# Designs tried in a protein design run: peptides against a protein of PDB entry 3S8F. Part 24

Target 1, 157 residues: chain A of PDB entry 3S8F
Amino acid sequence: VLTLFVAVPSLMTAFTVAASLEFAGRLRGGRGLFGWIRALPWDNPAFVAPVLGLLGFIPGGAGGIVNASFTLDYVVHNTAWVPGHFHLQVASLVTLTAMGSLYWLLPNLTGKPISDAQRRLGLAVVWLWFLGMMIMAVGLHWAGLLNVPRRAYIAQV
Target 2, 166 residues: chain B of PDB entry 3S8F
Amino acid sequence: DEHKAHKAILAYEKGWLAFSLAMLFVFIALIAYTLATHTAGVIPAGKLERVDPTTVRQEGPWADPAQAVVQTGPNQYTVYVLAFAFGYQPNPIEVPQGAEIVFKITSPDVIHGFHVEGTNINVEVLPGEVSTVRYTFKRPGEYRIICNQYCGLGHQNMFGTIVVKE

## One batch from the design tools (peptide; made by RFdiffusion4, then SolubleMPNN)

Design b1_p9_6_s4 (from b1_p9_6, 6 letters changed)
Fold by OpenDDE base, seed 3:
Structure b1_p9_6_s4 (fold): chain B 157 residues (1-157), chain C 166 residues (1-166), chain A 9 residues (1-9)
Amino acid sequence: as target 1 above (157 residues)
Amino acid sequence: as target 2 above (166 residues)
Amino acid sequence: SEALFNLVF
């Protein structure tokens, strides 16, 4: 009962964060429908990491609705689809948010700002992480739809 | 200034909330559309059927693997399958091509998976419950059964075979 | 309609 309505508060929470980002971008001089995105601090790995996590969470959230659907869950349950979903939700959003938090926290704890080289390395790490996770997640979802089983080292397809 | 900022934030939040609700309806509509157009691939859940896992090996339709395949009609069979640590019985399961097969699957020990490669048969098997799956094999050959739910140290080696005869 | 109802509720 009211199974899919659980998505309402989740979406409200997620898009409230997006609203905060839009406000921040506009305060930084961004204008128009998309100009505020460009104005965000994309040169800071502490910012980029959690935002990339959020981007990965979008298809993951859509998949969550599928997984919560009684009839559709039968198709994807205990297939490679499930690990794909997990890697979007946990290994992307949660992990990247943690990484981003560290990029802010460690300099503050040590009292030493990160060097430009460290900043650039951090950006490379989070972008590569996101790219790798997206490739893997797409592959796992695809394999799941092809009925590749979860927790098996062998598959017919 | 703070009041203006607060008002602006609220405006953006309202916009994003409206968008979120719209997307929710889109997702629901897409799911509904998928269900409506792909009904042939949807297997509805059957009625809940219980069995005593402590006696299922001793008496009843799962007790004798030699009697596991029961013809219930001219082209209809019921197969009583046990998933256990670490295998399936009967093994192999022999059924005729083109017949409607009703699998009645349960476990005497822990939760297992029953995933038949090359088919859409994929269910969890719980001790004390009977999983019911209906399927018709259109092609003869061997179909591998895979346990896709971790069930112990021998999980990775837990396989079965369905042999479909012409 | 029944399928949609069962999906949502």
Scores: peptide ipSAE 0.012, ipTM 0.795, DockQ to the pose 0.049
Fold by OpenDDE base, seed 4:
Structure b1_p9_6_s4 (fold): chain B 157 residues (1-157), chain C 166 residues (1-166), chain A 9 residues (1-9)
Amino acid sequence: as target 1 above (157 residues)
Amino acid sequence: as target 2 above (166 residues)
Amino acid sequence: SEALFNLVF
């Protein structure tokens, strides 16, 4: 009961964040069902990085429900599925959030804004990181479903 | 206008909360579907069974590799397996094709994994506990056992073999 | 039924 009950507040939190993003986008002039998304500051790596992290966190969170399921865990436990989950939760969300935080924090601490070149480089870094993580995570989840074990350098598949 | 903004936020939150509830049901439905269509990969949990890891090598059913495979009935066997740093005992494990095999696996030292390639056998092996897995090998041949739980410097080379005889 | 129970609880 307690194990899957944790999903409820987690989902509530996630969608509260989404609501905040919608509000922010609409304040920036976004209209319609999806127009608010375009209105968000996608030119700022301090914003883009954690948002990409959140996007990676969505399938990771869904996977968390699977991993926490008593029955489904027998399918995925100690397979490549688990590292796939970790790379979404830690190497994507946490890491990208840290990157984004630095893009905000350092300019504020030093009092020096980042240059346009640095901004563009930052955007490239976080997008490439996200892309790589998504490819790897999908691959790991797929391998896990094919019963590839974790913590092993060889596999039958 | 702060009042207008507050009302807007509430509306958005209500919408997303409704969506969250809907998604919860979707996830439950997907899990149910997975269970209904992919039950072959699900292994029921066994009963909790304890052993003393400090004496398991000296006495009991795990002590003698030559006696590890025990016939318990017609076409039924129990295999007592030790996972240790860094290997499995007995090795190889020899069982007949088509027989119902009950693996009872424990460890005398640290936590190990017991993953049998080509099968859905995949359990953690804890010192002091006995992992029980029931399986029937339909195909003869060799099946590699892989440790999928880091157990030390020799973890990467910790393998075993199950030989299924016709 | 047991599987469902174990899934939820």
Scores: peptide ipSAE 0.014, ipTM 0.793, DockQ to the pose 0.052
Fold by OpenDDE base, seed 5:
Structure b1_p9_6_s4 (fold): chain B 157 residues (1-157), chain C 166 residues (1-166), chain A 9 residues (1-9)
Amino acid sequence: as target 1 above (157 residues)
Amino acid sequence: as target 2 above (166 residues)
Amino acid sequence: SEALFNLVF
């Protein structure tokens, strides 16, 4: 009940954030149904990091609803599915948001902008992190559905 | 300007709400698929049953491993399983093929897991509570029981065996 | 399989 209750405000927040991103993209010259996405500042790791985190949070949030269902939880509970869910929510969204925040915060605190080399390196780090998290998350969810137990070093499959 | 921005944001929100509604149906379909493919063969009980973990080893149906398997009817058995640090009793658990088995599982000490490989049996075992799982083994052989809930230093070595006889 | 497990863990 609590999880489902929290899901409603979370979805509302997601819609608001998405709307804000679309508005920003359109202000930057993006047109059409998807043109606004391309117009967003994908060259800035401070932007890319939290956005990638949000993208990972979507399937993670859906998984949260699954975990809150009595019948479905019986299937996935204490399997590799659960760590997969956690890594999407914490290691993706929270961590990437923190990383993105640092890319904005440190230059502003020091008064020195990041160099182009630092910017490119930052983008590489963020994208590689996201890719790694997605691979691991998909693997963990898949393993969980194959009945791989959580907190065990061996599995039948 | 603020008013125009507000209207624009509302329009975008409506679009995203519509998209979200469409995705909701996709998620429901995925849930239905998961239920159809992964829930067969195990019937968990929703009844809350409690026991005293401090006396469960001394008296009652869990006290004697030799009497843990009880025939309750034609091709029906109840197995009283104790999960403890660090193992299961009885071990092995011997049951006949094709019989309906009702596992009654509890713990005298800490929380354990009861995960049976090759089956959908996967429950947490709490001291003071009885976990009930119904299952019918269609294939003879040995099934390993794994503890998937951290229970101490010997957690990683906590295994049991179910032997299904023809 | 164990291979899948080792890939993730």
Scores: peptide ipSAE 0.029, ipTM 0.776, DockQ to the pose 0.076; fails the geometry check
Fold by OpenDDE base, seed 2:
Structure b1_p9_6_s4 (fold): chain B 157 residues (1-157), chain C 166 residues (1-166), chain A 9 residues (1-9)
Amino acid sequence: as target 1 above (157 residues)
Amino acid sequence: as target 2 above (166 residues)
Amino acid sequence: SEALFNLVF
């Protein structure tokens, strides 16, 4: 019930953020339907990390509605599906947002910008993290649909 | 111009909100599709049934594993199962192929899982509550019961068996 | 898999 209660506001918030990103991208010279995306600061890990988190949150959010639905939850409950959902919500969005926040916070706290090497390393970290999380999440969701239980070390599929 | 910027932002927000609504309907459609194509995955919950976990081992239908399988009608059975730390009783559970089986599952101690491999039977078992699951085994053989809810140090070894006889 | 089959059918 709580999940369903916050589902619509959460979607509205998420897409409002997207609207802000479009506006920002267009201010940065982006043109056309998708050009504004390319114009966003993809060279900044403080930007890339939370955006990747949001991308992971899309299927995760949809999964949240599934998990909160009685009929569908019966299919996925206590299967590998559930950890898959968590890793999208926590290990992707929350974690990547925290990483991104760090890349913003440290320069501001120290009064020094991050070095170019640190920036590049940060980009590598967040992209690799996202990739790993997506692979794991897809695998877990898939396994869950195959009735692989969570909290079990052996299962027939 | 701050005013113009606000108008522009508002326009984008309206567009994205419209898109969000569209996506909501897409998700609803996907859910509907899943429900329409998933023919045997849904087992409706029965009425809330409670039992005293402190006495369930001493009296009642769960007390004697030898009497756990009760024929309730032609090709219909009720099986009273205990999930406990760390196993299931009766074990094995023997039922006929093609029979309609109503599992009545409860726990005398802590929360357990009741996940039958190869089936869509997957419920949590709470002390004081009776989990009811209806299922018909179409194929003979052995079906493993797995605990998928952490229940203590022996959780990973908590298994049972359903034997479906021809 | 048998599990998937029983989930769907």
Scores: peptide ipSAE 0.031, ipTM 0.779, DockQ to the pose 0.080; fails the geometry check

Design b1_p9_7_s2 (from b1_p9_7, 5 letters changed)
Fold by OpenDDE base, seed 3:
Structure b1_p9_7_s2 (fold): chain B 157 residues (1-157), chain C 166 residues (1-166), chain A 9 residues (1-9)
Amino acid sequence: as target 1 above (157 residues)
Amino acid sequence: as target 2 above (166 residues)
Amino acid sequence: NVLQLLLAL
């Protein structure tokens, strides 16, 4: 289990980001244990996208610890579990962060703010993306635990 | 003002760090619990065994598919399997129900997968190395072997069969 | 098993 301590620096970094979000929420008037979350700018797709990515990264990170375990990796290696993990780490966190960055970058590059319609569309896109990714990731992880193979078009299960 | 903000940030960081450490211990506990309670039908042998992939087809226990299944005890067999582009040998692999089977799997060419449907047998097969998997088939029937590691243009058609006899 | 453990979370 010594390998689990490899996660300590990563967790420290990840939760420093969470601390930054809490501080930001409290600066925006949020109070209490959870009030700071509500105070965050959930109406901005440039904010929502990377935050949803972070949320997807949590189970992905937990899975990473599983994958790093020699004995447990034997169970999940080259099953549907692996692409499930990838889709959480890459297609959720990285992709949503990129999407969020784009929602900030384009207005700055053009010098024009996004319209309200574009903002609402952006919110719909990132939430739908997150929902779809979570459904797929859960399905892949579940299938992997049922020994559905990776890189095969057929499965007995 | 800056000092006050800094103190607040530190307090939040300390809280989240404490949470992160707590979660680490939870993960350790979960892994420990899984290892303590999980009984797998497959026990991998971690001993490193090497073989020359250039001669494995000509000499040694993998050379003759007809002699690939070797009885090593009253209810114990060793099966020498080659995974190659694009198939397995022997094919089918015939073993008795209830016997302890030790699979010795290697490759003469590229990396392949050895995934047996209906079981938890799932290993990568590397040229020059011997993968060892121990398993007991409790149910008779046919078990399909699937290559789950990309090995070339014929990868998707690379299948084998294990026939478990009563 | 791993599945049972994950489902229990």
Scores: peptide ipSAE 0.022, ipTM 0.806, DockQ to the pose 0.055
Fold by OpenDDE base, seed 5:
Structure b1_p9_7_s2 (fold): chain B 157 residues (1-157), chain C 166 residues (1-166), chain A 9 residues (1-9)
Amino acid sequence: as target 1 above (157 residues)
Amino acid sequence: as target 2 above (166 residues)
Amino acid sequence: NVLQLLLAL
């Protein structure tokens, strides 16, 4: 019940953030239905990291609703599905947001902008992290549906 | 122009709200698909039943593992199972093939898991509460019981066996 | 098994 109560305001927040991103993209010259996405600053790891986190949060949020369903939770509860959900929510959104925050905060605290090499390295780190998290999350969710137990070192499959 | 910006923001918000409504239907469809393909044979939760975890080992149907399997009718059995640190009682659990088995599971100590490989039996076992699950084993053989809830130092080694006889 | 799952990803 609590999960469903927080789901609605969370969705509202997510779509508000999306609206802000669209507005920002259009201010940067993006046009059309999807042109604003291309216009966003994808060359900045401080931007890319949180956005990738948000993208990972979408299936994670949907999974939260599944976990809150009595009938569906019976299938996924205490299976590898649950760690998959956690890694999308925490290891993706929270961690990538923290990483992005550091890419902004450290240059501002030191007064020194990051070099181009550091920027490119940052982008590589963020994208590789996201890719790894998506692979692991998909694998864990799939394993959970195949009845792989949570908190066990051995499985039937 | 602040007014123009405000109007634009509202338009984008309306668009995303419309999109959110569309996505709601997508989510409903995904839930329906999952329900149709993965939830066949769901074991309904039974009525809440309580026991005293401090005395369950000494008295009652869980006290004697030799009396744990009770025939309640033609081709119907009740099995009283204890999940404890760190194992299951009785072990092995012997039941006939094709019989309806009602498992009554509780714990005398901490929370444990009761996950039977090759089946949809997967429940948490709480001290003071009786978990009830109903299952019919169609194939003879050995089924491993796994604890999938952390319960202490010996958690990783906590296994049981169900032997289904022809 | 887990290996088959990983290969299927």
Scores: peptide ipSAE 0.015, ipTM 0.779, DockQ to the pose 0.027; fails the geometry check
Fold by OpenDDE base, seed 1:
Structure b1_p9_7_s2 (fold): chain B 157 residues (1-157), chain C 166 residues (1-166), chain A 9 residues (1-9)
Amino acid sequence: as target 1 above (157 residues)
Amino acid sequence: as target 2 above (166 residues)
Amino acid sequence: NVLQLLLAL
């Protein structure tokens, strides 16, 4: 039980970010319990990318608790579950955050704003990346629960 | 205005922190539920057993593959397994169906994996340590042992076989 | 038994 308390700071951080998003959405005119979500700048890939990363990080974080649990880790250790976990953590959150950062950084470095075509392409890229990552992650976690080993090219499934 | 904004931010923060705490308990509850319903086959951690990886091939219970399977009681066996670059010893491992098998697994060289397909046997094998796994094969047949820890150039081909006889 | 496992977490 004590080991699970390591999740407390992470959860606090995650939900503080969520609070910031709510505040931002409300500043942009969003009202009601969920209206602030629609008010966020979903037309900006620099915003959408890291937010999608955060969404992918949620199940990854839950998996982190599982992986850190002695008894549950016995089930998932060195199976496809583990790659599924860190693909959510790294290839979702970190990578999408990096992608989003580039959508902010490059225009600022060059002094040239992104075109509408570039913006639309950027949105397509980050959404497709997120979708593909979720499919892969679900598959890997599922395979892991079916005792598919990691670092092996064969499995009895 | 600044005071009003400050209070609004705090209210949102408090709400989300409360949600965070609630989710923590949900996760704990899910873990508890999983443990309550899926405890079958969970093997308690045993005592840490040490061996000298430099001599394990020369002397002791792992030295002779012909003597690796030891009957310790009625329908009870201990199997001394070496995981090495790049295979398992003995290979095949022959055990009877329905017997309680205690695997004692160690490595003379580097870290390996010991993953038995069709079972919940899945352990890392560290040089200098003995991994102990208890299992009863209910079905006869061949069970493949897979190395699921990278151990060198031949890792991908490192397989063994357990033959369960009627 | 479940309690023991939870305490071991």
Scores: peptide ipSAE 0.006, ipTM 0.808, DockQ to the pose 0.030
Fold by OpenDDE base, seed 2:
Order: C-alpha cells, then structure tokens, then sequence
Structure b1_p9_7_s2 (fold): chain B 157 residues (1-157), chain C 166 residues (1-166), chain A 9 residues (1-9)
C-alpha cells in the first residue's frame, strides 16, 4: 500500500528533476533533443554521482512496484531478486548521492576546492561503483527470476 | 525575464510528465509479461487461517507426521507441514505424481521459509498462521525444501525433502 | 586523507 501510494508522486518528482536537468543543460549551451545532456557538468563527481544514482533508481523503482504487487511478490519474495532491488535503491541511489554530496560538502566546509587529482579519482570511483552495482544488481535480479533463494548458500540452478 | 524562464521550465516539465505517463504503461506491460512467464505452476489459495502455535504439535492435523498426507479426493491431497527449528515434518513428504497437492504449512516456533527447489513454491511460514499453496508435481523425483527466512543458528542447514512417486 | 580533512575543518 505504501509503495503504491508514493509510486506516482515519486515518478513525477523524478521526471521533474529530469526537466530541471534539461533546463540546466540548455542554459549551459546544449542544443537539440539530447545535446543538453552533454552540456551538463560530467567532470564534477558531485554531479555525476547523484545522477548515476538516479539512473540506478529507475529499474529499482520499477522493481519496487513489482515487489508491492501481490502476485509478482509471490514469485520474487525471498529470492535473489530482493537483494538486487535493495542494491539499486540503497547501494546505488542512496550511496552515490551520499558520495556526491561529500564532493560538494567538503570543499564548502573547508573553503578549499578539491584538487584535479581528487576530482579525477572521484569520477573514477563513482563510475566504477555504478558499474559494479549495475552488474551485481542485474545478476541478482536474473538469479531471482531463476528461483535462486535469498539467505541460502545453495541453489539448484 | 522570470516569466519567460517560468514558461520554459513548465514546458519541459509538461513534456517530461507526458513521458512519465507513457513509461507507466511500459512498466505495466513489463509487469504483465513477467507475470505471464514466471508464475506458472503455483496457485496461492485459501483465506487467512489461524492456529495456536503452542498446541499445534499436540493436537490437530499437524500433530502426527504419519497422518500428515490426507487424500481429499480423486488425485487430490492435503499435506500438513510443520516448519520448525530446524527442519520440516513430515520428512520426507511423499506424494504421487500428477496429483493436486494442497500444502498447509505452519510453524510452532519462529518464522521460517518454505522454498521448494525446482518449483515456484516459495512462502513464508509464520507461527499462528497457515500458509496454503497448491501445486501439481509433473515429474517424479526428489524435491528439496529450503528455508529462505533466517530462523536462527541452524538456519543454513534447515532442509526437507518431497518425494514424488510414480 | 580523512585525518587531514578532519583537521582542516
């Protein structure tokens, strides 16, 4: 009930954020249907991390609706599907947002900008984190659909 | 200037909201597809049933594992299963191939899982509640029951067996 | 590092 109650508002919020990103990209000189994406500050880990988190949240959010559906939850409950969902929601969105927030917060608190080396390292970290999370999440969801159990060390498949 | 910016933002928001609505239909379609392809063979059945976990071992249909398999009709059986720390009874559960089996599962102690490998049977078992699952085994052989809900130190070793006879 | 960062705060 709770998931379904917040599903539509959450989607509206997510796409409103996307609209804000489009506006920002166009203000930065982006043109055309997709040119505004390239114009966004992809060189800043404080930007990249939360955006990657949002991208991971898309399939995770869809999975939330699945998990809240009675008939589908019966299929996926206590399988590897559930950890897959959690890793998208927590380890992707929440964690990457936290990581990105630090790249904004720390320079502001200290009054010192991050070095170029720190910036590049930060970009590498958040991209690799995202990639790893996507691989793991896809694998877990796939395994779940193949009936691999959660909280068990063995599986028939 | 502010008015122009506001109008532009609203236009983008409207476009993205329209896209959002379209994506909702896509998600619904994907859910429908998943349901159609991954739910075959298992039918959740029955209304919420309650039992007293403190007496379920002493009286009622779960009390005697030798009487746990009850024929309810032609090629129809009800199996009364206890999930406990740390195992299942009866063990093994013996049922005929091709018969419609109604599992009535409960717990005398803590929450357990009832996951039958090779099938889509996968339910939580709560003390005081009866989980009901309907299934027909098409292939003879042994099917392992796994607990997929943490239930204590012996959780990882909590297994049962369903033997499907020809 | 973290220690330097904490000291810089």
Amino acid sequence: as target 1 above (157 residues)
Amino acid sequence: as target 2 above (166 residues)
Amino acid sequence: NVLQLLLAL
Scores: peptide ipSAE 0.006, ipTM 0.757, DockQ to the pose 0.015

